# Peptides against a protein of PDB entry 4IGA: the designs that were tried, part 10

Target 1, 116 residues: chain A of PDB entry 4IGA
Amino acid sequence: KRVLIVDDAAFMRMMLKDIITKAGYEVAGEATNGREAVEKYKELKPDIVTMDITMPEMNGIDAIKEIMKIDPNAKIIVCSAMGQQAMVIEAIKAGAKDFIVKPFQPSRVVEALNKV

## One batch from the design tools (peptide; aimed at target 1 Q84 Q85 F99)

Design b1_p13_1 (made by RFdiffusion4)
Pose (drawn by RFdiffusion4):
Order: C-alpha cells, then sequence, then structure tokens
Structure b1_p13_1 (pose): chain A 116 residues (1-116), chain P 13 residues (1-13)
C-alpha cells in the first residue's frame, strides 16, 4: 500500500517513513503543510495518508476537507499533538478514519495502516 | 467506532 506522509516537522516525517516502510508499506511521498498535502494527494493518489494537524499555511483539518473533496474514499489517519476531544471530533467529522496522539508508540501506527 | 477512537485518543492524551 502506498502512503503519503503529511507533517511540517522533518523529524516526524523521517520517523513515520521509517515505521511505514519497515511495516511493509510503500512510502509514496511527503508533504509539509495542508496545501501541499492536497497537491500531493492529487498527484500521487496514495492509498493512505498520515496527517498532522498544526501546520503552516493550512492545517490538517482543512487538508482533510480538501482531500475528501478530491476523493470521497480517501483513507486518512491523523497523527498529531492536538489530542483534545474537540480536535478528535473535528478530524473525524472532516473524514479521517483514525487518530493517533503524539507522542505515540510505533505499533499504533501499524494497526492504523492495517485498519484502513 | 467514533466513540472508541475518542476514548483511545483521550486516554493517550
Amino acid sequence: as target 1 above (116 residues)
Amino acid sequence: EEEEILEEAQEAF
């Protein structure tokens, strides 16, 4: 399965890419903010996206809304430090399929990739 | 399912 990794932190993108490839998935690309995420999603058409929330330019909520418009069947797992109840509700309402709060353990990322 | 995700996210937060 091909995965687009979306996060403005170079270190997080680096450690997610490492977890995803070792778990048997193919890293399809990376994006560093919400607008790029929508741009890459259109270009790459990944099977799954990992999505941060707090990003410059456009946040993860808006990027989720943008990708669900491009593709109503997009599969998105949020991976964010913004683990408040309101944010989880907002991400799920926007169309994300799963939510992982940072700091997270790597096995939760794997089960989220499987789940979608 | 949404409630389960919320509970897990709140526990982790």

Design b1_p13_1_s1 (made by RFdiffusion4, then SolubleMPNN; from b1_p13_1, 6 letters changed)
Fold by OpenDDE base, seed 4:
Parts: C-alpha cells; structure tokens; sequence
Structure b1_p13_1_s1 (fold): chain B 116 residues (1-116), chain A 13 residues (1-13)
C-alpha cells in the first residue's frame, strides 16, 4: 500500500518515511501543508494518508474534509501532539480513521497503518 | 467505532 505523508516538519516526514518503508509500505509522496495534501491526494491517489493536524496555516482537519470530498473512502491517520484531544476528535468526526500521538513509537505507527 | 476512537483520543491525546 502507498502512503502520503503530510507534515510541515521535515524531520517528522523523514521519521515517518523511515517507519513506513521499513514496515513494507511504499511512500507515495509528501506534503508540507493542508493545501498541498489535497493536491497530492488528487495526484497520487494514495491508499493511506498520515495527516499532521497540528500544522499551522491550513490545519489537517480542513485537509481531511477536502480529501473526504474527493474520496469518501479515504484512509486517513491523524498525527497529533499531546494535549490535542479536541483536534483529534474533530479530525475523527471529519472522517479520519485513526490517530497517533506524538511522540510515537514505530510499532504504534505500523499498527495504525495495518488497521485502516 | 467512532465512539471507541474518540474514547481513546480522550485517554491518549
């Protein structure tokens, strides 16, 4: 399965890319903000999206909503910071399938990927 | 399932 990684932090994208690749998934591409995430989803049609919902500017929740308009069956895993319960809940209500909390362990990321 | 995920979110996030 192919994964689109969305995070404004280069380090986070790198870390996720490593975890995703080692788990046997393919990285479809990367996005650095919500607008780019929507564009990349249209372009790449990934199987799974990891979505940073703590992004500045266009947050991940709005990106989720737009992606769900494109593909109601999109499989989105949100990545949240500690203390972002409200945002995670909003993301789930918007259509996200699961969530992982930063800092996360590789095994937790893999579990989420395998489950959605 | 949404309720279960939200419950986990309240506990973990």
Amino acid sequence: as target 1 above (116 residues)
Amino acid sequence: EIEEIIERALEEA
Scores: peptide ipSAE 0.618, ipTM 0.929, DockQ to the pose 0.532
OpenDDE base, seeds 1, 2, 3, 5: peptide ipSAE 0.610, 0.615, 0.534, 0.550; ipTM 0.928, 0.928, 0.915, 0.917

Design b1_p13_1_s2 (made by RFdiffusion4, then SolubleMPNN; from b1_p13_1, 6 letters changed)
Fold by OpenDDE base, seed 5:
Structure b1_p13_1_s2 (fold): chain B 116 residues (1-116), chain A 13 residues (1-13)
Amino acid sequence: as target 1 above (116 residues)
Amino acid sequence: DVEEILKRALEAA
C-alpha cells in the first residue's frame, strides 16, 4: 500500500518515511500543509494518509474534511502532539481512522497502518 | 472504534 505523509516538520516526515518503508509500505509522496495534502491526495490517490494537525495554510482537521469530501473511503491516521480529548474527538468526527499522539513508538504507527 | 481510539490516545498523552 502507498502512504501520503503530511507534516510541516521535515524531521517528522523523515521519521515517518523510515517507519513506513521499514514496515513494507511505499511512500506515495509528502505534503507540508493541509492545502498540499488535499492537492497531493487528488494527484497521487494514496491508500493511506498520515496527517499532522498543527500546520500553516490549512490545519489537519480541515484537510481531513476536504479529503473526505473527495474520497469518503479515505484512510487517514492522525499523528499529532495535540492529544487532548477535544482534539481527538474532533479528528475522529472529521473522518480519521486512528489518532497517534506524539511522541510515539514506531510500533504504534505500524499497528495503525496495518489496521486501517 | 471511537471509544478505543480515544482511550489509547489519552493514555499516551
Scores: peptide ipSAE 0.479, ipTM 0.911, DockQ to the pose 0.930
OpenDDE base, seeds 1, 2, 3, 4: peptide ipSAE 0.398, 0.411, 0.411, 0.415; ipTM 0.872, 0.876, 0.877, 0.878

Design b1_p13_1_s3 (made by RFdiffusion4, then SolubleMPNN; from b1_p13_1, 8 letters changed)
Fold by OpenDDE base, seed 2:
Structure b1_p13_1_s3 (fold): chain B 116 residues (1-116), chain A 13 residues (1-13)
Amino acid sequence: as target 1 above (116 residues)
Amino acid sequence: DVEEIIKRALEEA
């Protein structure tokens, strides 16, 4: 399966890319904000999206909503920091299939990828 | 299940 990685932090994208590839998944591409995520989803049509919540230009929740308009069957895993409970719940209500709280272990990322 | 995911979010996030 192909994964689109969305996070404004370069380090976070690098870390996720390493975990995802080592787990046997393919990285379809990367996005650095919500607007770019929507564009990349249209372009790449990935099987799974890892979505950061707090991003410039467009936040993760709005990106989820836009992606769900494009593909109601999109499989989105939200990546959140601790203390963002309300945002995580809103993301789930918007259509996210699962969530991971930062900092996360590689095994937890893989578990989420396998579940969606 | 959405409710289950939300429940977990309330516990972990």
Scores: peptide ipSAE 0.620, ipTM 0.932, DockQ to the pose 0.515
OpenDDE base, seeds 1, 3, 4, 5: peptide ipSAE 0.617, 0.539, 0.423, 0.563; ipTM 0.932, 0.924, 0.887, 0.928

Design b1_p13_1_s4 (made by RFdiffusion4, then SolubleMPNN; from b1_p13_1, 7 letters changed)
Fold by OpenDDE base, seed 2:
Structure b1_p13_1_s4 (fold): chain B 116 residues (1-116), chain A 13 residues (1-13)
Amino acid sequence: as target 1 above (116 residues)
Amino acid sequence: DVEEILKRALEEA
């Protein structure tokens, strides 16, 4: 399966890319904000999206909503920092299938990828 | 299950 990685932090994208690749998944591409995520989703049509919530230009929740308009069957895993309970809940309500709290262990990422 | 995920969110996030 192909994964689109969305996070404004370069380090986070690099880390996720490593985890995803080592787990046997293919990285479809990367996005650095919500607007770019929507564009890349249209372009790449990935099987799974890892979505950061707090991003410039467009936040992850709005990106989820836009992606769900494009593909109601999109499989989105939200990546959130601790203390963002309300945002995580909103993301799930918007259509996210699962969530992971930062900092996370690689095994937790793999578990989420395998479940969605 | 959405409810299960939401419940977990309340516990972990």
Scores: peptide ipSAE 0.612, ipTM 0.932, DockQ to the pose 0.510
OpenDDE base, seeds 1, 3, 4, 5: peptide ipSAE 0.455, 0.460, 0.356, 0.495; ipTM 0.904, 0.907, 0.861, 0.915

Design b1_p13_2 (made by RFdiffusion4)
Pose (drawn by RFdiffusion4):
Structure b1_p13_2 (pose): chain A 116 residues (1-116), chain P 13 residues (1-13)
Amino acid sequence: as target 1 above (116 residues)
Amino acid sequence: SLTEEEIQEIIEE
């Protein structure tokens, strides 16, 4: 399965890419903010997206809304430090299929990729 | 932040 990794932190993109490839998935590309995420999603048409929330330019909530418009069947797992109940509700309402709060353990990322 | 069980409850709703 091809995965687009979306996060403005170079280190997080680096450690997610490492987890995803070792778990048997193909890294399709990376994006560093919400606008790029929508741009890459259109270009790459990944099977799954990992999504940060706090990003410059456009946040993860808006990026989720943008990708769900491009593709109502997009499969998105949020991976964010913004774990508050309101944020989880908002991400799920926008269309994300799963939510992982940072700092996270790597096995939770794997089960989220499987789940979608 | 929410626990894993609390997140799952929200997802199941």

Design b1_p13_2_s1 (made by RFdiffusion4, then SolubleMPNN; from b1_p13_2, 5 letters changed)
Fold by OpenDDE base, seed 3:
Structure b1_p13_2_s1 (fold): chain B 116 residues (1-116), chain A 13 residues (1-13)
Amino acid sequence: as target 1 above (116 residues)
Amino acid sequence: PLTEEQIRKILEE
């Protein structure tokens, strides 16, 4: 399966890329904000998306809503900051399949990838 | 600051 990684932090994208590849998944591509995420989703048609919430240009919740418009069957895993309860709730309402709280363990990411 | 487990418990209630 191919994964689109969405996060404004280069370090976080690098970390997720390492975890995803070591777990046997393929990285379809990367995006640095919600607008790029929507564009890359259309372009790459990934099987799974890891989605940061707090991003410039367009936040992750709005990106989820836009992706769900083009693909109601999209498999999105939200990666959120610790303590962002309200944002996690909104992400699930928008159509996210699962959520992970930062900082996370690699095994938690793999678990989420395998379940969606 | 709530952990994932804490948030999950809140969402399940």
Scores: peptide ipSAE 0.239, ipTM 0.768, DockQ to the pose 0.477
OpenDDE base, seeds 1, 2, 4, 5: peptide ipSAE 0.228, 0.206, 0.195, 0.586; ipTM 0.759, 0.741, 0.730, 0.927; seed 5 fails the geometry check

Design b1_p13_2_s2 (made by RFdiffusion4, then SolubleMPNN; from b1_p13_2, 7 letters changed)
Fold by OpenDDE base, seed 5:
Structure b1_p13_2_s2 (fold): chain B 116 residues (1-116), chain A 13 residues (1-13)
Amino acid sequence: as target 1 above (116 residues)
Amino acid sequence: PLSDEEIEEILAK
């Protein structure tokens, strides 16, 4: 399966890319904000999206909502430091299939990829 | 922040 990685932090994108590829998945592409994420989703039609929340231009919650308008069957895994209950519920309400709190263990990401 | 277990409980609802 092909994964779109969305995070404004270059280090985090690199980290996720390493985890994703080592787990046997393909990286479809990367986005650095929510607006880019929506555009890349349209372009690449990935199987899975890893989504940051706190980003410039467009935050991850809004990006999830826009992607779900494009593809109601989108498989989005949130990866965020914003692990408060209210934010987790908001992300799930928007359409996220999982929520991984930063910092995370690589195995947690792999489990999420395999489950969605 | 919520634990993985707490998040899993939310997702299971």
Scores: peptide ipSAE 0.630, ipTM 0.937, DockQ to the pose 0.918
OpenDDE base, seeds 1, 2, 3, 4: peptide ipSAE 0.442, 0.039, 0.331, 0.035; ipTM 0.901, 0.651, 0.858, 0.647

Design b1_p13_2_s3 (made by RFdiffusion4, then SolubleMPNN; from b1_p13_2, 7 letters changed)
Fold by OpenDDE base, seed 1:
Structure b1_p13_2_s3 (fold): chain B 116 residues (1-116), chain A 13 residues (1-13)
Amino acid sequence: as target 1 above (116 residues)
Amino acid sequence: PLSDEEIEAILKE
C-alpha cells in the first residue's frame, strides 16, 4: 500500500517515512501543508494518509474534510501533538480513521497502518 | 494528552 505523508516539519516527515518504509509500505509522496495534501491526494491517489493538524496555509482538519469530499473512502490517520479529547473528536467527525498523539512509538504507527 | 487506550475508546463511539 502507498502512503502520503503530511506534516510541516521535515524531521517528522523523515521519521514517518522511515517507519512506513521499514513496515513494508511504499511512500507515495509528501506534503507540507493542508493545501498541498489535498493536491497530492488528487494527484497520487494514495491508499493511506498520515495527517498532521497544525500546519500553515491549511490545517489538517480542513485537509481531512476536503480529502473526504474527493474520496469518502479515504483512509486518514492523524498524527499530532494536539492530543486533546476535543481535537480527537473533531478529527474523527471530519473522517479520520485513527489518531496518534506525538510523541509516538513506531509500533503505534505500524498498528494504525495495518488496521485502516 | 490522551492515552492510546482513551483514543481507541473514542474511535469506537
Scores: peptide ipSAE 0.058, ipTM 0.662, DockQ to the pose 0.802
OpenDDE base, seeds 2, 3, 4, 5: peptide ipSAE 0.045, 0.048, 0.036, 0.049; ipTM 0.649, 0.653, 0.642, 0.656

Design b1_p13_2_s4 (made by RFdiffusion4, then SolubleMPNN; from b1_p13_2, 7 letters changed)
Fold by OpenDDE base, seed 3:
Structure b1_p13_2_s4 (fold): chain B 116 residues (1-116), chain A 13 residues (1-13)
Amino acid sequence: as target 1 above (116 residues)
Amino acid sequence: PLSDEEIEKILKE
């Protein structure tokens, strides 16, 4: 399966890329904000998206909503430092399938990828 | 932040 990685932090994208590839998945591409994420989703048609929340231009919640309008079957895993209950609920209501709190263990990401 | 266990509970609701 092909994964679109969305995060404004270069180091986080690198970390996720390493985890995803070592787990046997392919990286379809990367996005640095929510607007770019929506554009890349249309372009690349990935199987899975890892989505940050706190990003410039467009945040991850809005990006989830826009992607779900395009593809109601989108498989989105949130990866965010904002692990508050309210944010988790908001992400799930927007259409996310899972929520991973930063900092995370690589195994947590792999489990999420395998289950969505 | 929530634990993985707490997130799982929320996801099941």
Scores: peptide ipSAE 0.041, ipTM 0.648, DockQ to the pose 0.846
OpenDDE base, seeds 1, 2, 4, 5: peptide ipSAE 0.041, 0.040, 0.040, 0.039; ipTM 0.654, 0.664, 0.652, 0.658

Design b1_p13_3 (made by RFdiffusion4)
Pose (drawn by RFdiffusion4):
Structure b1_p13_3 (pose): chain A 116 residues (1-116), chain P 13 residues (1-13)
Amino acid sequence: as target 1 above (116 residues)
Amino acid sequence: ELEEILEEVEEAR
């Protein structure tokens, strides 16, 4: 399965890419903010997206809304430090299929990739 | 399902 990794932190994108490839998935590309995420999603048409929330330019909530418009069947797993109830509700309402709060353990990323 | 996600997030925190 092809995965687009979305996060403005170079270190997080690096660690997620490492976990996803070792778990048997193919990294399809990376994006560093919400606008790029929508741009890459259109270009790459990944099977799954990992999505940060706090990003410059456009946040994860808006990027989720943008990708769900491009593709109502997009599969998105949020991976964010913004683990408050309100944010989880907002991400799920926008269309994300799962939510992982940072710092996270790597096995939770794997089960989220499987789940979607 | 939302409640389960919220519970998992709270346990992880």

Design b1_p13_3_s1 (made by RFdiffusion4, then SolubleMPNN; from b1_p13_3, 5 letters changed)
Fold by OpenDDE base, seed 3:
Structure b1_p13_3_s1 (fold): chain B 116 residues (1-116), chain A 13 residues (1-13)
Amino acid sequence: as target 1 above (116 residues)
Amino acid sequence: EIEEILKRVKEAL
């Protein structure tokens, strides 16, 4: 399966890319904000999206809503930091299928990828 | 199910 990685932080994208690749998934591409995420989803048609919730320009929640308009069957895993409970709840209500918490635990990331 | 996910959110965050 192919994964689109969305995060404004290059280090976070790198970390996720390593975890995803080692788990046997393919990285379809990367996006650095919510607008780019929507564009890349249309272009790449990935099987799974990892979506950072706190991004500049367009945030992860708005990106989820736009992707769900394009593809109601999209498989989105939201990525959050501690203290972002309310935003994660909103992301799940918007159609995200699971969540993972920063700092990433490789086993938890792989579990989410395997279950969506 | 959404309720199970929301429960895990409240436990983890």
Scores: peptide ipSAE 0.681, ipTM 0.941, DockQ to the pose 0.345
OpenDDE base, seeds 1, 2, 4, 5: peptide ipSAE 0.680, 0.679, 0.679, 0.669; ipTM 0.943, 0.940, 0.942, 0.940

Design b1_p13_3_s2 (made by RFdiffusion4, then SolubleMPNN; from b1_p13_3, 4 letters changed)
Fold by OpenDDE base, seed 3:
Structure b1_p13_3_s2 (fold): chain B 116 residues (1-116), chain A 13 residues (1-13)
Amino acid sequence: as target 1 above (116 residues)
Amino acid sequence: EIEEILKRVEEAL
């Protein structure tokens, strides 16, 4: 399966890319904000999206809503930090299928990828 | 199910 990685932080994208690749998934591409995420989703048609919730320009929740308009069957895993409970709840209600918490635990990331 | 996910959110965050 192919994964689109969305995060404004290059280090976070790198970390996720390593975890995803080692788990046997393919990285379809990367996006650095919510607008780019929507564009890349249309272009790449990935099987899974990892979506950072706190991004500049367009946040992860708005990106989820736009992607769900394009593809109601999209498989989105929200990435959040501690203290972002309310935003994660909103993302799940918007159609995200699971969540993972920063700092990433590789086993938890792989579990989410395997279950969506 | 959404309820299960929301429960895990409350436990983890």
Scores: peptide ipSAE 0.673, ipTM 0.940, DockQ to the pose 0.433
OpenDDE base, seeds 1, 2, 4, 5: peptide ipSAE 0.671, 0.671, 0.671, 0.668; ipTM 0.940, 0.939, 0.940, 0.939

Design b1_p13_3_s3 (made by RFdiffusion4, then SolubleMPNN; from b1_p13_3, 6 letters changed)
Fold by OpenDDE base, seed 4:
Structure b1_p13_3_s3 (fold): chain B 116 residues (1-116), chain A 13 residues (1-13)
Amino acid sequence: as target 1 above (116 residues)
Amino acid sequence: DIEEILERVKKAL
């Protein structure tokens, strides 16, 4: 399965890329904000999206909403830090299928990828 | 199931 990684932080994208690749998934591409995430989703048609919530230009929640308009069956895992409970809840209500918490635990990331 | 996920969110964050 192919994964689109969405995070404004290059380090976080790199970390996820390593975890995803080691787990036997392919990285379809990367996006650095919600607008780019929507564009890349249209272009790449990934099987899974990892979506950071707090991004410039367009936040992860709005990106989820737009992706769900494109593909109601989109498999989006929202990525959040501690203290972002309300935003994660909103992301789940918008259609995200699971969540992972920063700092990432590789096993938890893999579990989410395998389940969605 | 959305309710299960939301419960996990409340416990984890």
Scores: peptide ipSAE 0.686, ipTM 0.944, DockQ to the pose 0.426
OpenDDE base, seeds 1, 2, 3, 5: peptide ipSAE 0.684, 0.686, 0.686, 0.280; ipTM 0.945, 0.943, 0.944, 0.834

Design b1_p13_3_s4 (made by RFdiffusion4, then SolubleMPNN; from b1_p13_3, 5 letters changed)
Fold by OpenDDE base, seed 3:
Structure b1_p13_3_s4 (fold): chain B 116 residues (1-116), chain A 13 residues (1-13)
Amino acid sequence: as target 1 above (116 residues)
Amino acid sequence: EIEEILKRVQEAL
């Protein structure tokens, strides 16, 4: 399966890319904000999206809503930090299928990828 | 199910 990685932080994208690749998934591409995420989803048609919730320009929740308009069957895993409970709840209600918490635990990331 | 996910959110965050 192919994964689109969405995060404004280059270090976070790198970390996720390593975990995803080692788990036997393919990285379809990367996006650095919510607008780019929507564009890349249309272009790449990935099987899974990892979506950072706190991004500049367009946030992860708005990106989820736009992707769900394009593809109601999209498989989105929200990435959040501690203290972002309310935003994660909103993302799940918007159609995200699971969540993972920063700092990433590789086993938890792989579990989410395997279950969506 | 959404309820199970929301429960895990409450526990983890």
Scores: peptide ipSAE 0.676, ipTM 0.941, DockQ to the pose 0.433
OpenDDE base, seeds 1, 2, 4, 5: peptide ipSAE 0.670, 0.671, 0.672, 0.659; ipTM 0.941, 0.939, 0.941, 0.938

Design b1_p13_4 (made by RFdiffusion4)
Pose (drawn by RFdiffusion4):
Structure b1_p13_4 (pose): chain A 116 residues (1-116), chain P 13 residues (1-13)
Amino acid sequence: as target 1 above (116 residues)
Amino acid sequence: EILTQEEIDEIIE
């Protein structure tokens, strides 16, 4: 399965890419903010996206809304430090299929990739 | 407050 990794932190993108490839998935690309995420999603058409929330330019909520418009069947797992109840509700309402709060353990990322 | 994984799963369900 091909995965687009979306996060403005170079270190997080690095560690997620490492977890995803070792778990048997193919890293399809990376994006560093919400607008790029929508741009890459259109270009790459990944099977799954990992999505940060707090990003410059456009946040993860808006990027989720943008990708769900491009593709109503997009499969998105949020991976964010913004683990408040309101943010989880907002991400799920926007169309994300799962939510992982940072700091996270790597096995939770794997089960989220499987789940979608 | 940051949610536990169980609380997140309940929201998702």

Design b1_p13_4_s1 (made by RFdiffusion4, then SolubleMPNN; from b1_p13_4, 6 letters changed)
Fold by OpenDDE base, seed 2:
Structure b1_p13_4_s1 (fold): chain B 116 residues (1-116), chain A 13 residues (1-13)
Amino acid sequence: as target 1 above (116 residues)
Amino acid sequence: MILSDEEIKKILE
């Protein structure tokens, strides 16, 4: 399966890329903000998306909503430091299949990838 | 308050 990595932090994208690759998944591409995420989703048609919440241009919640309009069956895993109950619920309502709070263990990401 | 992984998993169920 191919994964689109969305995060405005280069370090985080690198970390996720390493985890995803070592877990046997393919990295379809990367996006640095919500707008790019939507564009890349259309272009790459990934199987899974890892989505940050706090990003410039367009935040992760809005990106999830837009991607869900494109593909109601999109598999989106949120990875964010914004682990407050309200935010988690908001992400799930938007369509997220999982929510991983930063900092996280690599095994948690792998678990999410395998379940969505 | 930040939710634990277990709390989040419970919400997803």
Scores: peptide ipSAE 0.726, ipTM 0.960, DockQ to the pose 0.930
OpenDDE base, seeds 1, 3, 4, 5: peptide ipSAE 0.708, 0.715, 0.705, 0.720; ipTM 0.958, 0.958, 0.957, 0.958

Design b1_p13_4_s2 (made by RFdiffusion4, then SolubleMPNN; from b1_p13_4, 6 letters changed)
Fold by OpenDDE base, seed 5:
Structure b1_p13_4_s2 (fold): chain B 116 residues (1-116), chain A 13 residues (1-13)
Amino acid sequence: as target 1 above (116 residues)
Amino acid sequence: MILSEEEIKKILE
């Protein structure tokens, strides 16, 4: 499966890329904000998306909503430090399949990838 | 307050 990595932090994208690759998945591409995420989703048609929440241009919640409009079957895993109940509920309501709070263990990401 | 993984799993149910 191919994964689109969305996070404004280069470090986090690198970390996720390593985890995803070592888990046997292919990295379809990367995006640094919600706007890019939507554009890349259309372009790459990834199987899975890892989505940050706090990003410039367009936040992760809005990106999830836009991607779900494009593909109601999108598989989006949120990875964010914003692990408050309200945010988690908002992300799930928007269409996210899972929510991983930062900082996280690599195994948690792999588990999510395998489950969605 | 940040939710635990267990709490998040319950929300997903």
Scores: peptide ipSAE 0.686, ipTM 0.954, DockQ to the pose 0.922
OpenDDE base, seeds 1, 2, 3, 4: peptide ipSAE 0.309, 0.681, 0.673, 0.187; ipTM 0.851, 0.954, 0.952, 0.773

Design b1_p13_4_s3 (made by RFdiffusion4, then SolubleMPNN; from b1_p13_4, 6 letters changed)
Fold by OpenDDE base, seed 5:
Order: sequence, then C-alpha cells, then structure tokens
Structure b1_p13_4_s3 (fold): chain B 116 residues (1-116), chain A 13 residues (1-13)
Amino acid sequence: as target 1 above (116 residues)
Amino acid sequence: MILSEEEIEEILK
C-alpha cells in the first residue's frame, strides 16, 4: 500500500517515512500543509494518508474534510500533538479512521497502517 | 488534557 505523509515538520515527515518504509509500505509522497495534502491526494491517489492537524495554509481537519469529498473511502490516520477529546472527536467526525497522539511509538503507527 | 490511546480507542468505537 502507498502512503501520503502530511506534516508541516520536515523532521516528522522523515520519521514517518522511515516507519512507513520499514513496515513494508510505500511512500506515495509528502505534503507540508492541508492544501498540498488535498492536491497530492488527487494526484497520487494514495491508499492511506497520515495527517497532521496544526499546519499553515489549511489545517488537518479541513484537509480531511476535503479529501473525504474527493474520496469517501479515504483511509486517513491522524498523527498530532493535539490529542484533546474535542479534537479527536472532530477528526473522527471529519472522517479519520484513527488518531495517534504525538509523541508516539513507531509500533502504534504500524498498527494503524495495518488496521485501516 | 490529552487522551490516552485507550480513550481514543473508545471514541473510535
């Protein structure tokens, strides 16, 4: 399966890329904000998206909503430090399949990838 | 307050 990695932090994208690749998944591409995420989703048609929440241009919640309009079957895993109940509920309501709070264990990401 | 993985799992159900 191919994964689109969305995070404004280069470090986090690198970390996720390593985890995803070592788990046997392919990295379809990367995006640094929600606008890019939507564009890349259309372009790459990834199987899975890892989605940050706090990003410039367009936040992760809005990106989830836009991607779900494009593909109601999108598989989006949120990875965010914003692990408050309200945010988790908002992300799930928007269409996210899982929510991983930063900082996280690599195994948690792999588990999410395998389950969505 | 940040939710635990267990709490998130419950929300996902």
Scores: peptide ipSAE 0.643, ipTM 0.947, DockQ to the pose 0.925
OpenDDE base, seeds 1, 2, 3, 4: peptide ipSAE 0.565, 0.619, 0.608, 0.483; ipTM 0.933, 0.943, 0.941, 0.917

Design b1_p13_4_s4 (made by RFdiffusion4, then SolubleMPNN; from b1_p13_4, 6 letters changed)
Fold by OpenDDE base, seed 2:
Structure b1_p13_4_s4 (fold): chain B 116 residues (1-116), chain A 13 residues (1-13)
Amino acid sequence: as target 1 above (116 residues)
Amino acid sequence: MILSDEEIEEILK
């Protein structure tokens, strides 16, 4: 399966890329903000998306909503430091299949990838 | 308050 990694932090994208690759998944591409995420989703048609919440241009919640308009069956895993109940609920309502709070263990990401 | 993985799993159910 191919994964689109969305995060405004280069370090985080690198970390996720390493985890995803070592877990046997392919990295379809990367996006640095919500607008780019939507564009890349259309272009790459990934099987899974890892989505940050706090990003410039367009935040992760809005990106999830836009991607769900494109593909109602999109598999989106949120990875964010914004682990408050209200935010988690908001992400799930938008269409996220899982929510991983930063900082996280690599095994948590792998588990999420395998379950969506 | 930040939710634990367990609490998030509960929400997802």
Scores: peptide ipSAE 0.716, ipTM 0.957, DockQ to the pose 0.881
OpenDDE base, seeds 1, 3, 4, 5: peptide ipSAE 0.702, 0.708, 0.667, 0.713; ipTM 0.955, 0.956, 0.951, 0.956

Design b1_p13_5 (made by RFdiffusion4)
Pose (drawn by RFdiffusion4):
Order: sequence, then structure tokens, then C-alpha cells
Structure b1_p13_5 (pose): chain A 116 residues (1-116), chain P 13 residues (1-13)
Amino acid sequence: as target 1 above (116 residues)
Amino acid sequence: SLLTEEEIQEIIE
């Protein structure tokens, strides 16, 4: 399965890519903010996206809304430090299928990839 | 405050 990794932190993108490839998934590309996420989603058409929330330019909520418009069947797992109840509700309402709060343990990323 | 894994799953469900 091809995965687009979306996060403005170079270190997080690096560690997620490492976890996803070792778990048997193919890293399809990376994006560093919400606008690029929508741009890459259109270009790459990944099976799954990992999505940060706090990003310059456009946040993860708006990027989720943008990708769900491009593709109503997009499969998105949020991976964010913004783990408040309101943010989880907002991400799920926007169309994300799962939510992992940072700092996270790597096995939770794997089960989220499987789930979607 | 941040949610536990169980609380997140309840919202998701």
C-alpha cells in the first residue's frame, strides 16, 4: 500500500517513513503543509495518508477537507500533538479515519495503516 | 487536557 506522509517536521516525516516501510508499506511521497498535501494527493493518488494538524500555510483539518473533496474515499490517519477532544472531533468530522496523538508508540501507526 | 486511546476510540465509534 502506498502512503503519503504529511508533516512540517523533517524529523517526524523521517521517523514515520522508517516505520511505514519496515511495516511492509510503500512510502509514496511526503508533504510539508496542507496545501502541498492536497497537491501531492492529486499527483500521487496514495492509498493512505498520514496527517499532521499544526502546519504552516494550511493546517491538517483544512488539508483533510481538501483531500476528501478531491477523493471522497481518501483514507487518512491523523498523527498530531493536538490530541484535545475538540481536535479529534474536528478531524473525524472532516473525514479522517483514525487519530494518533504524539508522542506515540510505533505499533499504533502500524495498526492504523492496517485498519484503513 | 489530551485524550486517552480509549477515549479517542469512543469518539471514532

